# Designs tried in a protein design run: peptides against a protein of PDB entry 5FRP. Part 101

Target 1, 225 residues: chain A of PDB entry 5FRP
Amino acid sequence: VEWTESIPQIIATREDISKELNQALAKTFIDSDPRVRRTSVMIFNKVPVTEIWKNITNKAIYTSLLHLAREKHKEVRELCINTMAKFYSNSLNEIERTYQNKEIWEIIDTIPSTLYNLYYINDLNINEQVDSVIFEYLLPFEPDNDKRVHRLLTVLSHFDKKAFTSFFAFNARQIKISFAISKYIDFSKFLNNQESMSSSQGPIVMNKYNQTLQWLASGLSDSTK

## One batch from the design tools (peptide; made by RFdiffusion4, then SolubleMPNN)

Design b2_p18_7_s4 (from b2_p18_7, 7 letters changed)
Fold by OpenDDE base, seed 4:
Structure b2_p18_7_s4 (fold): chain B 225 residues (1-225), chain A 18 residues (1-18)
Amino acid sequence: as target 1 above (225 residues)
Amino acid sequence: SLLEEFNELVEKFEKELE
């Protein structure tokens, strides 16, 4: 635990240390001791995402991180699931796609699929955790519709068949609700504008608004039962 | 152990950063 606190400082200061560090981390991620694996995962939590991308260049480390999502050791697994989801989100927000980091992105882009595939384990605790990280990191609430859609498309674009199936089974309804809410807001804004209401589109928007409300009402009622 | 090796490595790097 003590050495992990020092790693962020080391990563931030020296490029020459990067090779040896990468080699060491590659080993620690697959260590037989779960404490070592845990500590390895914690590096991704303690080090800024930009520094991780800069200094951790060994693909095996990222692959190993993703594999730990199915770790038998509960604590390590849970930490890993949270870590990779957060790392994915942070990467999308802060890391540009370049030719140099393409190979790492290819791995990182599989994180959503990796997470959704965990539903097939059929473990309630895992499912709950996956739900949580999806909500918090993969598909967070975003008031900007364009950004939200872009994020959604990004997540879906790398799904395997199993992930798609899980997505539709568990989250499709939530997504629909989110979109419906967005439409509702847009319609409400439109309807609040008197000039817009007097337009030829006024009645059409009103109808869509009502349909959206009905759909939302029905969906919410089903969730409360 | 790998942990020991890693710790040694970290210590080495810390010393170099000093």
Scores: peptide ipSAE 0.040, ipTM 0.557, DockQ to the pose 0.010; fails the geometry check
Fold by OpenDDE base, seed 5:
Structure b2_p18_7_s4 (fold): chain B 225 residues (1-225), chain A 18 residues (1-18)
Amino acid sequence: as target 1 above (225 residues)
Amino acid sequence: SLLEEFNELVEKFEKELE
């Protein structure tokens, strides 16, 4: 435990973490003592994402992190779920995809599916936590529509069939509402602009505006399959 | 558009789930 607690400091002071250190960390993630596993997960919370990607190069560590999402020990599981969601979000924002980190990205890209698959456990506490981390980290609030859609596409692009099913069941409706509202606002702004209304795009935007209103008024008809 | 791409992706998944 004490050794594991020192790892964040080591990573912060050097960028060339030895293979041996990575191997040791890989062992702590699968240690029989939940306290050791917990401390291992905390490394991802204490060390900046960029430093993690630079120094933690053993893919087994990332795989083990994801496996802890189904950990029997409640405290470790809950910590892991929060950690992996946050780490995913930070990675998308700060880490570029390169040839060197491709194998790690292949693992990290499965985090959304890993989280959504937790719904199949049918545990209310887990479901609540998954809901929380999805809206906090995976699909965070973003005022820019293009960025929001891009993030959504990124998340969905790596879904397995089960993850998509759960997504549709739990989150898709809320997301669609958010998009519809955003479009409504944009159209409203356009329509309130005299210069825009006088443009050739006026009738087109008006049509889209009406479609949006109809969709909203129909009780979100597009939310059903 | 990005929205169209999203819809296409959703449709793809829906077809795979049928």
Scores: peptide ipSAE 0.008, ipTM 0.377, DockQ to the pose 0.128
Fold by OpenDDE base, seed 1:
Structure b2_p18_7_s4 (fold): chain B 225 residues (1-225), chain A 18 residues (1-18)
Amino acid sequence: as target 1 above (225 residues)
Amino acid sequence: SLLEEFNELVEKFEKELE
């Protein structure tokens, strides 16, 4: 019975610590000292993703994290790029989308665009790092074809125009993927129409749909090799 | 320093998450 009575106090203490942490992080992410900024980024590497989402609720902190990807200090920037990519992947795998976390997801969903936009800096070291994190965290190897396609679509669905441009510029194969996705959308619309499905074209479109999915799945797998 | 204060907060936070 005594242990149960201590639980509320522990929870309260945790909330207080979380509040203080949020307040501190909001400041430390924008601190002039790169060591402070580095330490701030490291919390996202040290704490499990589920606990981060639970305890860091100030959206400004996440926005600040993303902004560090373009900071001048090389070490902090590189750390941030790796951290945010990994965090994105872990979030997709472990965090459910809810009404309560919608605002944070809106920020996190921009990570792919944020990363692809780094190509416009035209720095070889940055480009290499972005390439690495894209294939390691954004579009990782996935044995399940449907999951691979779903991940690709998820990443692309939040692209801005600049990100799409970068996507097309750096991989000719990715251009083909984009066209396939467009076809997929068209096929999906057709398949959702019952009248169209009942027509003589129904089976033909279904076959094309399946072929498109298979091609997308195979293409994604090859890109991660 | 702010860095020291932050590190202390992080340590406390990590402890509470254990």
Scores: peptide ipSAE 0.053, ipTM 0.634, DockQ to the pose 0.012
Fold by OpenDDE base, seed 3:
Formats: sequence, C-alpha cells, structure tokens
Structure b2_p18_7_s4 (fold): chain B 225 residues (1-225), chain A 18 residues (1-18)
Amino acid sequence: as target 1 above (225 residues)
Amino acid sequence: SLLEEFNELVEKFEKELE
C-alpha cells in the first residue's frame, strides 16, 4: 500500500524533469557557446529515440537541431549532421505516426531535404559527410525490397525542389530510380482505372508495373552499397 | 554554468527513464 502512494509523486517528478529538460534544451540549442550546443545535440544521441519523442515536445528544439546543420562551428555542424540523419532513421523505424506527434513529424520529415540542401554550400567536407549519412542512415542497405522502396519513397516524398536537384546531380542511378518511380506512379494510376484494365493494354501495363517494382527493388540495393 | 546545469538535468532525466 505504501508503494502505491508513492507513485503519484514519482510521476510528478518525471513530468517536472521532462518539463525542465524541454525548457533547458530550447535555450541550450541556441546558446552562443558551441560547447553548449554540442551537448544539446548529444542528447539525441544518448537518449533512445522513443524517449526523445515522448519527452521532447517543444517543436522549436527540433527546428533548432535542423538549423545546426549549417552551423559555422565545424565540430557542432558535423555532429549535428550525423545526429540528425541517425535520428531520422531511428524515428522512421521506431516511431509511429499519430495525430499527437504530427507537428514533430512535419519537422523531422524535412531532415532529408535539409541534408541534401547542404550540397549547395559547395564544401567538399560537407558533401562527403552528407554522402556518408545518406548511405548510412537515410537510405541504408535493406535486404527487403519492399522496405527499401518504401524508405526511398518516404525520403523523396518530402523533398523540396532543391533537394531533388541535388539528389539527381550526385547520383546517376538515383536519377534512373526517379524515372522508374514516375513510371510506377503512372502504371499505378492506369491499373486503378477499370476501363484501362479492361483494355488490351491492361496486361502489358501490369507486366511493366511489376518489372518496374523489381527494378526499383534491385536498384536501391546497389546504390547503398 | 548553463552547460553544467544542463548536464545535471540530463543526468537526472536519464536516471528517471531507467
């Protein structure tokens, strides 16, 4: 009975800690001292993704994290880029999209664009790092073809125009993938039209659709190696 | 310092999550 009475206090304590943490992080991410900013970024590396999503509820923190990708301080920037990419990947893998976390997801979904936009800085070191995190976290190797394609589509679905341009510029194979995706969409639309399916072209399009899917599945594996 | 305070908060947070 005594332990039950302590539960409300424990819950209250946790809430207080979480609130304080959110308040602190909102400030520390924009602190003038790069060491403070670095430490702030490290939270996203040290704390499990599920706990981050649960306890970090201030969207400004996530926005600030993304902004650090363009940080002038090299160490902080590099850390941020890695952290951001990893966090994105972990979120996709472990966090369900709900109504409650929609606003945070709207920010997180911009991470791929944020990273690809860094290519426009025309810095070799940044480019190399972006390449690295893309292969490691954004578009990692996935043996399951469906999952791999799904990941790619997820990443691309939130691209801005600049990100797409960068994506195409740096990977010829990715360009081909993009075209294949476009064809896939067209085929899908065709297949959803009953009149079209009843036509002589129906079976042909279905075959092309399947081929396109297979191509996409196989192509993604090669690009991530 | 703000950094120290932050670190302390983080530590507390981590402990509570265990």
Scores: peptide ipSAE 0.047, ipTM 0.622, DockQ to the pose 0.012

Design b2_p18_8_s1 (from b2_p18_8, 7 letters changed)
Fold by OpenDDE base, seed 1:
Parts: structure tokens; C-alpha cells; sequence
Structure b2_p18_8_s1 (fold): chain B 225 residues (1-225), chain A 18 residues (1-18)
């Protein structure tokens, strides 16, 4: 009975602590000292994604995190870009979409667009970093075709017009290559199966395989040309 | 004594790690 009475008090205390924590963190993200802002970003790297989603409920914190991607201070900006991309990936993998976290997800879902929009700054270092985090976190290597396509569609579904333009300019070729390689692997598996080659589908698959090889040999040029 | 923003942050981090 005493344990049961302590639970509401503990929950209330945690809620109060959570509120104070959120208020304090919201301030540190916009602090004039870059070191303070850096430390704030590091929380997202040090704390498990599940705990972040549970304890950080103030939308302003997430919005502030996204804004730091355009921070003038180079070190803070670079840290933020990496942190944001990683956090997005971890969230997709570990956090379920619920009614309660919908508003936070609306912000997190803009991370891909936020990152792709950085290409418009026309800074070589930023471009290289964005490329890196895209391949590492946004569109990672996935051997399962369905999962890979699903991830791609998830990323694209929240793009603004500018992000789409950047995507086609910088990453469309890489995505095409990835899909071509996947098809090549599938075709190779098919060709290694003698039973499949003797089937009515054999010649069709072989033709597709040959077309894919020709496309790859032509320097991965747009098949639409 | 008004805690510095850094001190406040450190307290927050400590609470999150706990």
C-alpha cells in the first residue's frame, strides 16, 4: 500500500523534473556561447533515443536542434548535422509513431529536407558532410530490397520542392546505382538456379539481365536518355 | 547564485543519465 502511494509522487516528481529539464534545455540550445550549444547537441548523442523521446517533450528543443544545422559556428554545425542524421535514423528504427508523439515526429520527419536544403549553401565542406550522413544514416545500405525501398519512400515523402531538386541533382544517380546492383544480384541468383533458367521466365530474366549489364557498362548513364 | 547555463546543462545531463 505504501509503495502504491509513492508511485504517484514519483511520477509527479519526474514530471516536474522533466518540465524543468525541458525548460533548461530549451534555453541552452539558444545560448550565446557556442560551447553551451555544443553541449546541448551532445545530449542527443549520449542519451539513448528512447530516453530522449520519453524525456524531451518540448517541441522547441527539436526545432532548435534543426536550426543549428545552419549555425555559423563550424564545429557546432558539423556536430549538429551528424547528430541530427543519426537521431533520425535511430528514431525510425526504434520509435513507434503514436498519437502522443505525433507533433515531435512532424518535426523529426523534416530532418531529411533540412539536410538536403544545406546543398543550397554551396559550401564544399557542408556538401561533403551531407553526402556522408545521407549514406550513413538517411539512406544506409540495406540488403533487403523492400526495406530499402520503404526507407527511401519514407525519406522522400516529406521532401519540400527544394529538397527534391537537391535529391535529383546529387543523389539520384547513387540511388539508381544501388538499385541496379540489387537487380544484378537478383539476376545472378536466378541464373545460378538451373531450374529457373529452364522455366518460361528464363529468357525474360536473361534479357533484363543483359540490359542491366549494358546500362552499367555505359557508365551508369540515365536509362531515360 | 544564478547557475551558469553550463551548470544548468550539466545538471540536466546528469539527470538524464540517471
Amino acid sequence: as target 1 above (225 residues)
Amino acid sequence: SLKTPLEEFNEIVKKLEE
Scores: peptide ipSAE 0.038, ipTM 0.637, DockQ to the pose 0.011
Fold by OpenDDE base, seed 3:
Structure b2_p18_8_s1 (fold): chain B 225 residues (1-225), chain A 18 residues (1-18)
Amino acid sequence: as target 1 above (225 residues)
Amino acid sequence: SLKTPLEEFNEIVKKLEE
């Protein structure tokens, strides 16, 4: 009985800690001191991805992280670019998509576009860093073809037009686009034949895949002109 | 003394590691 009475207090304490953490981090990410912003970014590097997703629930923090990729302070910017790419990869590998974390995923899914859009800054150092994080974290080496294609499609599915253009300009040659397209078509056929994906998520996934195909097709047509 | 946001953060991180 005494143990049962202590559980609510422990839960309450954890909730309080989480609230305080979110409030503090929301402020530190937008602090005027670059050192404070740097330290804030480092949390995403030091804390396991599962704990980040569990404890950081304020979407503004994630939005602020993404904005730091374009800040003027070089050290913070570079750290942010590496951090967000790594965090994206870890999230894809370890975090399931649920109704509860949907809003955060909507932000995290923009990380690939955010990174590829940095090429338009036309800075050599930024370009090199973006190249590095793409091959290290965003599109890492994967010997399994199905997993590799799935990752590629996931990355491309949330691209804006500018990011897609950059992808073709800088990275398309390293990725067997033809293979990816072929596998995508096969996957689409497979999904269409499985009548039973009556889940509300089925149509959403299909729509995303179709959009990706359309973008790929449009990008290929533009590269041939 | 009003803890800086950084100090508050560090305290929270320490509590989470515990």
Scores: peptide ipSAE 0.045, ipTM 0.605, DockQ to the pose 0.012; fails the geometry check
Fold by OpenDDE base, seed 5:
Structure b2_p18_8_s1 (fold): chain B 225 residues (1-225), chain A 18 residues (1-18)
Amino acid sequence: as target 1 above (225 residues)
Amino acid sequence: SLKTPLEEFNEIVKKLEE
């Protein structure tokens, strides 16, 4: 276990052992000992996303990571769910899509579906964790509307049918609320600008503001029930 | 003797320390 903790440092420093490292990691991710699997997952948490993409090129490792989301061992499963969600988000933010990394992206793009499919297990603890990672990593709060919409579309674009169904059942409402809140903030900023209020657009914005407030009020009331 | 994945890792680490 102590040696596995040194792996993040090793990955960062030596390209010459990359092949051997990839082969070893592929084995540790499917090891019968949950401690070994756990340590393997932790590599994705400790190593910067850019270094992971650079040094971990074996597709089997990524596939194995995704499979651990349904791991029988609770601790490993929980760690994996958090790790893969965070890794997905970081990858979207920091890794460009190229021809060379296309095959890895094809796997990573299935992370949203993998997460949403966990709702079908019908476990309260898993559901809560999935909810948490979705709003923390998969669909985080983003004040920029274009970026937020783009992220949402990216997530949805790779959904399987089951993931779509679960998305609409569990998280669609919260996403709508988030969008409404963002609009509310924008309207509030507009209203605080006296020059904007005196403009011809003032009444239009006020109307939209009121509609947004009403929608938010209705949504919040439903969440408290 | 089928080296355990851990043993293989240890061997790789040893090579890196070299």
Scores: peptide ipSAE 0.034, ipTM 0.547, DockQ to the pose 0.009
Fold by OpenDDE base, seed 4:
Structure b2_p18_8_s1 (fold): chain B 225 residues (1-225), chain A 18 residues (1-18)
Amino acid sequence: as target 1 above (225 residues)
Amino acid sequence: SLKTPLEEFNEIVKKLEE
């Protein structure tokens, strides 16, 4: 356990030991001792995402990280779920997709599906955690509509059938509401602009605004029942 | 004999100290 705690420092300092480090980490992620596995997961939290992508090149490590989401040991599982969600978000924000890292991205892109598939375990604690990380890391509130849509499309683009089903069951409504609210705000801004209202698009926007309001009202009423 | 992860790590550390 003690040696695994030193790994973050090693990764930050030495690139020449990358191969050996990758081999060692691949083993620690599947170690029989939950403490060792926990420490292995913590590497992804302690080391900057850019350094992880640079130094951790063994695909098996990333695959093992994802597998720990179904770990029997509760603490390790919970840590893993948080870690992988955060790592996914950080990767989307900071790591460019290149030919060289394509294979790792193929694994990382499955994180959303991996998380949504956890709903099928039918564990309330897991469900709550998955909900939390989805809204914190996978589909965070983003005031920029284009960025929000792009993130959503990115998340959905790699869903398997089960993930889609879970998405529609648990999160689709919330996402729709968020989009509707965003549209409402945009419409409100438009309506406040007299020049825009006088345009040929004015009536069209008003119609869409009314539809959005009706949809929101219906959605809110259903949530209160 | 399959080296334990700890043994492998120690070997790596030893190499770093050289």
Scores: peptide ipSAE 0.028, ipTM 0.528, DockQ to the pose 0.009; fails the geometry check

Design b2_p18_8_s2 (from b2_p18_8, 6 letters changed)
Fold by OpenDDE base, seed 1:
Structure b2_p18_8_s2 (fold): chain B 225 residues (1-225), chain A 18 residues (1-18)
Amino acid sequence: as target 1 above (225 residues)
Amino acid sequence: SLKTPLEEFNEIVKELEE
């Protein structure tokens, strides 16, 4: 753990990280101690993206980072998901694609698919986190239409079939949420009308209202896990 | 088979459309 904690400082100060250091770092990502794995992930948060790309040349490190998205240890997994998404975004913004870094980019370009594939775990907490990082890092708000479209196309261009399915499902869910909200508003208006409530439709609308609220609450509530 | 949250959501939406 102590050694791993020193790595960010070393990377920041040294331009030439030895092959040996990369190999040692690769081992820390698969260490049996979750604290070691956590510290390894933190390197990607503490070191500038440009320095990471320059000094971390062992592709196994990047692959291992991606694998930690499915880590059994919750804290490490959550950290990894955020770190991975942020690193992807920063890489797109700051790292030029060259022949020399092609192999690393091939791995990094799979980050969107890796994240969208987490939806298949069917864990509410994971889903919420993936939703969050998508909006924050993968498909962030961009006022420039061309840049926004370009980012979207970049993300989609490396999707596997499962990721595409998840992507469409996610979008479908958003549409349904909007629909549910609209229905909530309609039902609320109906319920605010005393004449309508006294009608034969009153109980039916109330039931639908409650169902809508329950659905919204279940989908929008932070998992207490 | 346990329905996914999305499947459950879809069922609810269908019910609301009726």
Scores: peptide ipSAE 0.019, ipTM 0.462, DockQ to the pose 0.091; fails the geometry check
Fold by OpenDDE base, seed 3:
Parts: sequence; C-alpha cells; structure tokens
Structure b2_p18_8_s2 (fold): chain B 225 residues (1-225), chain A 18 residues (1-18)
Amino acid sequence: as target 1 above (225 residues)
Amino acid sequence: SLKTPLEEFNEIVKELEE
C-alpha cells in the first residue's frame, strides 16, 4: 500500500518509468487486498492523463482497471467505474492517437462498451452509477452539434452487440421520457382549458395524464434511489 | 435469468402501454 501511494509522485517526477515499475504496478491491481487495488485505481485519478499515457505502458494495467468494474468489492468497483469513465473522457480530449499508443487505445476504446455492459448485471446501484458517468464523462453536455455527434460516433464505434443493445434501450427510454414530458405538457394544457375538460375527451385525457405522471414519477424515483 | 436491459426496457414500455 505504501509503495503504491508513492507511485503518483514518481510518475509525476520521472519521465522514464521502468518496465519493472509497470510490472509491479500491474500486480497491485490484482492484489487480494482491496485497499491495494483501491490505491492503484487512484493513480489514474491523481496523475494527469498525459503522464499516465506516457509512463504506464503495460497494457495489463489498463485491462485490469477495466476488469475491476465488475469486482465484488463495492467501494473499489464504484471507484473504478468513475475512474475509467473519467479517464476515457480525458484521454479523448488530451491524447492523440499515434502508432505507439495504438495498443493502449484499443483497450481504452472498449471502456464505453464495458460500462454499458454493466447494465446486464441488473443491479440498481450499478445502473445508477453507469447512468451518472455516461452523462458526466462519456456523453457530456456539448452545445456544439458537430462535437456532440463526433463524440457520440466515437463512443459507438467500438461497441459490441450487447453495448449497442443497452445503448438503444437507454435511448429508447430517453425518447419515451421526452415523449412523456411532451404529452404531459399537452395534457396539462388541455386540462387547464375548462371547456376541454367538460368534453367527452376530458376523462380520457385525465387518465392519460395520470398515467404519464405515474410513469414519470416511477422513472424518476428509480433514478433518484 | 438476468434480464437484458432491452428486456427490462420492453417490460417498462409494456407497463406504460397498459
């Protein structure tokens, strides 16, 4: 643990991290002690992305990081999910694709798929966390349409079939939410008109309105828990 | 059997359509 805690400082100060150090670090990611694994993951949070790419050249470290997303230890898993999502986003923003780093990019490009595949675990806490990191890091708010589309295409370009399925399911959910909100607004406008409420359609619209509200409430409640 | 996200989504949709 103490050794692992010193790694961020070493990486920050030394441009040439030895193969031996990388090998040692790789072992810490698979250590039996969750504290060691946690500390290892924290390296990716404490060290600038550019320095990570420069100094961590052992692909096993990156693959191990991704594997920790499915770890049984809750704290380590949660940290890993956040870390890998953030690292992915930072890498896209700051790291150029070169021939030298191609092998690492091949791993990093699987992060979105790895995250979307976590939905298949069917764990509410995991689902919430994945939702959070998707909106925060994978598909962040981007007002520029071209940049937004480019990011989206980048994220999707390396999806496996399961990830695509999850993505479409999620998008379908969003579309439904949007549709529900739109209908809610329409229904609200209709219900605010007394003449419309007194019509034969009044009770029907009221019922649909209530159903929409219930659905929205249930969906939001599930997202807030 | 772990329901796929799509299956879960379809179930939710079905519940909304009922």
Scores: peptide ipSAE 0.017, ipTM 0.413, DockQ to the pose 0.091; fails the geometry check
Fold by OpenDDE base, seed 4:
Structure b2_p18_8_s2 (fold): chain B 225 residues (1-225), chain A 18 residues (1-18)
Amino acid sequence: as target 1 above (225 residues)
Amino acid sequence: SLKTPLEEFNEIVKELEE
């Protein structure tokens, strides 16, 4: 664990990280100790993306990182999911696609599919986390339409069939949520009007309001709802 | 290959210091 913690500093200070170091790191990602695996994942968070791409050349490390998304250890898994999503976004923003890094990009480009495939685990906590990282890192809000579309197309371009299915399900859920929120707002406005509340529609709207709240409270993490 | 990743790492560090 301790030696793994030193790696970020080494990577940051030295450009000549040896093949041997990469091999050693590859082993830490599959170490039996979750603490070692956790620390290994943290390298991707602590080291600038440009330095990671420069110094981590063993493709097995990236592959192993992606595999940790299905890690049994909850903390490691959660960290990995956040890390890989962030790393993907940072890579898209900061790393140019070249012939030399093509093999690594081939792996990194599978991150969106890897994340969307996690919905099939049918775990509410995982679903929430995936939703979060998709919103924050994969498909963040972008005011520039061209950039937004480009990002979307980039994400979709490497989807497998399962990822597409999950994507559509996710989008469907988002539409429903948006609709529900809109209705919630409308109902809230209605309920804030005393005249409206005293009307014959008052009880009906109140009921709908409560149903909407219940749906929002229970269904935000459920991709199937 | 060395028995542990730490041992391998230490060897690499040693080589880099050299």
Scores: peptide ipSAE 0.037, ipTM 0.512, DockQ to the pose 0.010
Fold by OpenDDE base, seed 2:
Structure b2_p18_8_s2 (fold): chain B 225 residues (1-225), chain A 18 residues (1-18)
Amino acid sequence: as target 1 above (225 residues)
Amino acid sequence: SLKTPLEEFNEIVKELEE
């Protein structure tokens, strides 16, 4: 753990990291101690993306990072999912595609597919986290239409069949959520009107309101679990 | 059996329509 904790400082201070150091770092990602694995993931958060691409040249490190998205240890997994999404976004924004880094990009380009495939685990907490990182890092809000489309095409360009299926399901869910929220607002307005509540439609709208609330709540992870 | 995201979504939609 102590050695791994020193790595961000070493990367920041040295122009080049030796092959031996890369090999040693690769071993920390598969260490039996979850604290070591966590610290390894944190390197990608603490070190600037440009320095990571410059100094971490061992492909196994990047592959191991992606593998930790399915980590058994919850804290490590959650950290990894956030880290890899952020790293992907930063890489797209700051790293030029060259002949020299082509092999690393081939791995990094699989991050969107890796994340969307997590939906198949059918875990509400994981689904919520994936939703969050998609909105924050993979497909962030972009007012420029051309930039937004370009990002979308980049994300989709390396999808496998399962990722596409998840993507469409996610979009469909978003549409339904938006619709439900709209209806919730309408129902709330109706219920706040005394004349409307006293009408024959009052009980019907109340029932629909409750159903809508229940549906919206079901999509949210239980904070106590 | 791990339900696909689409299957899960369809189940949710079905519950809402009911």
Scores: peptide ipSAE 0.022, ipTM 0.426, DockQ to the pose 0.093

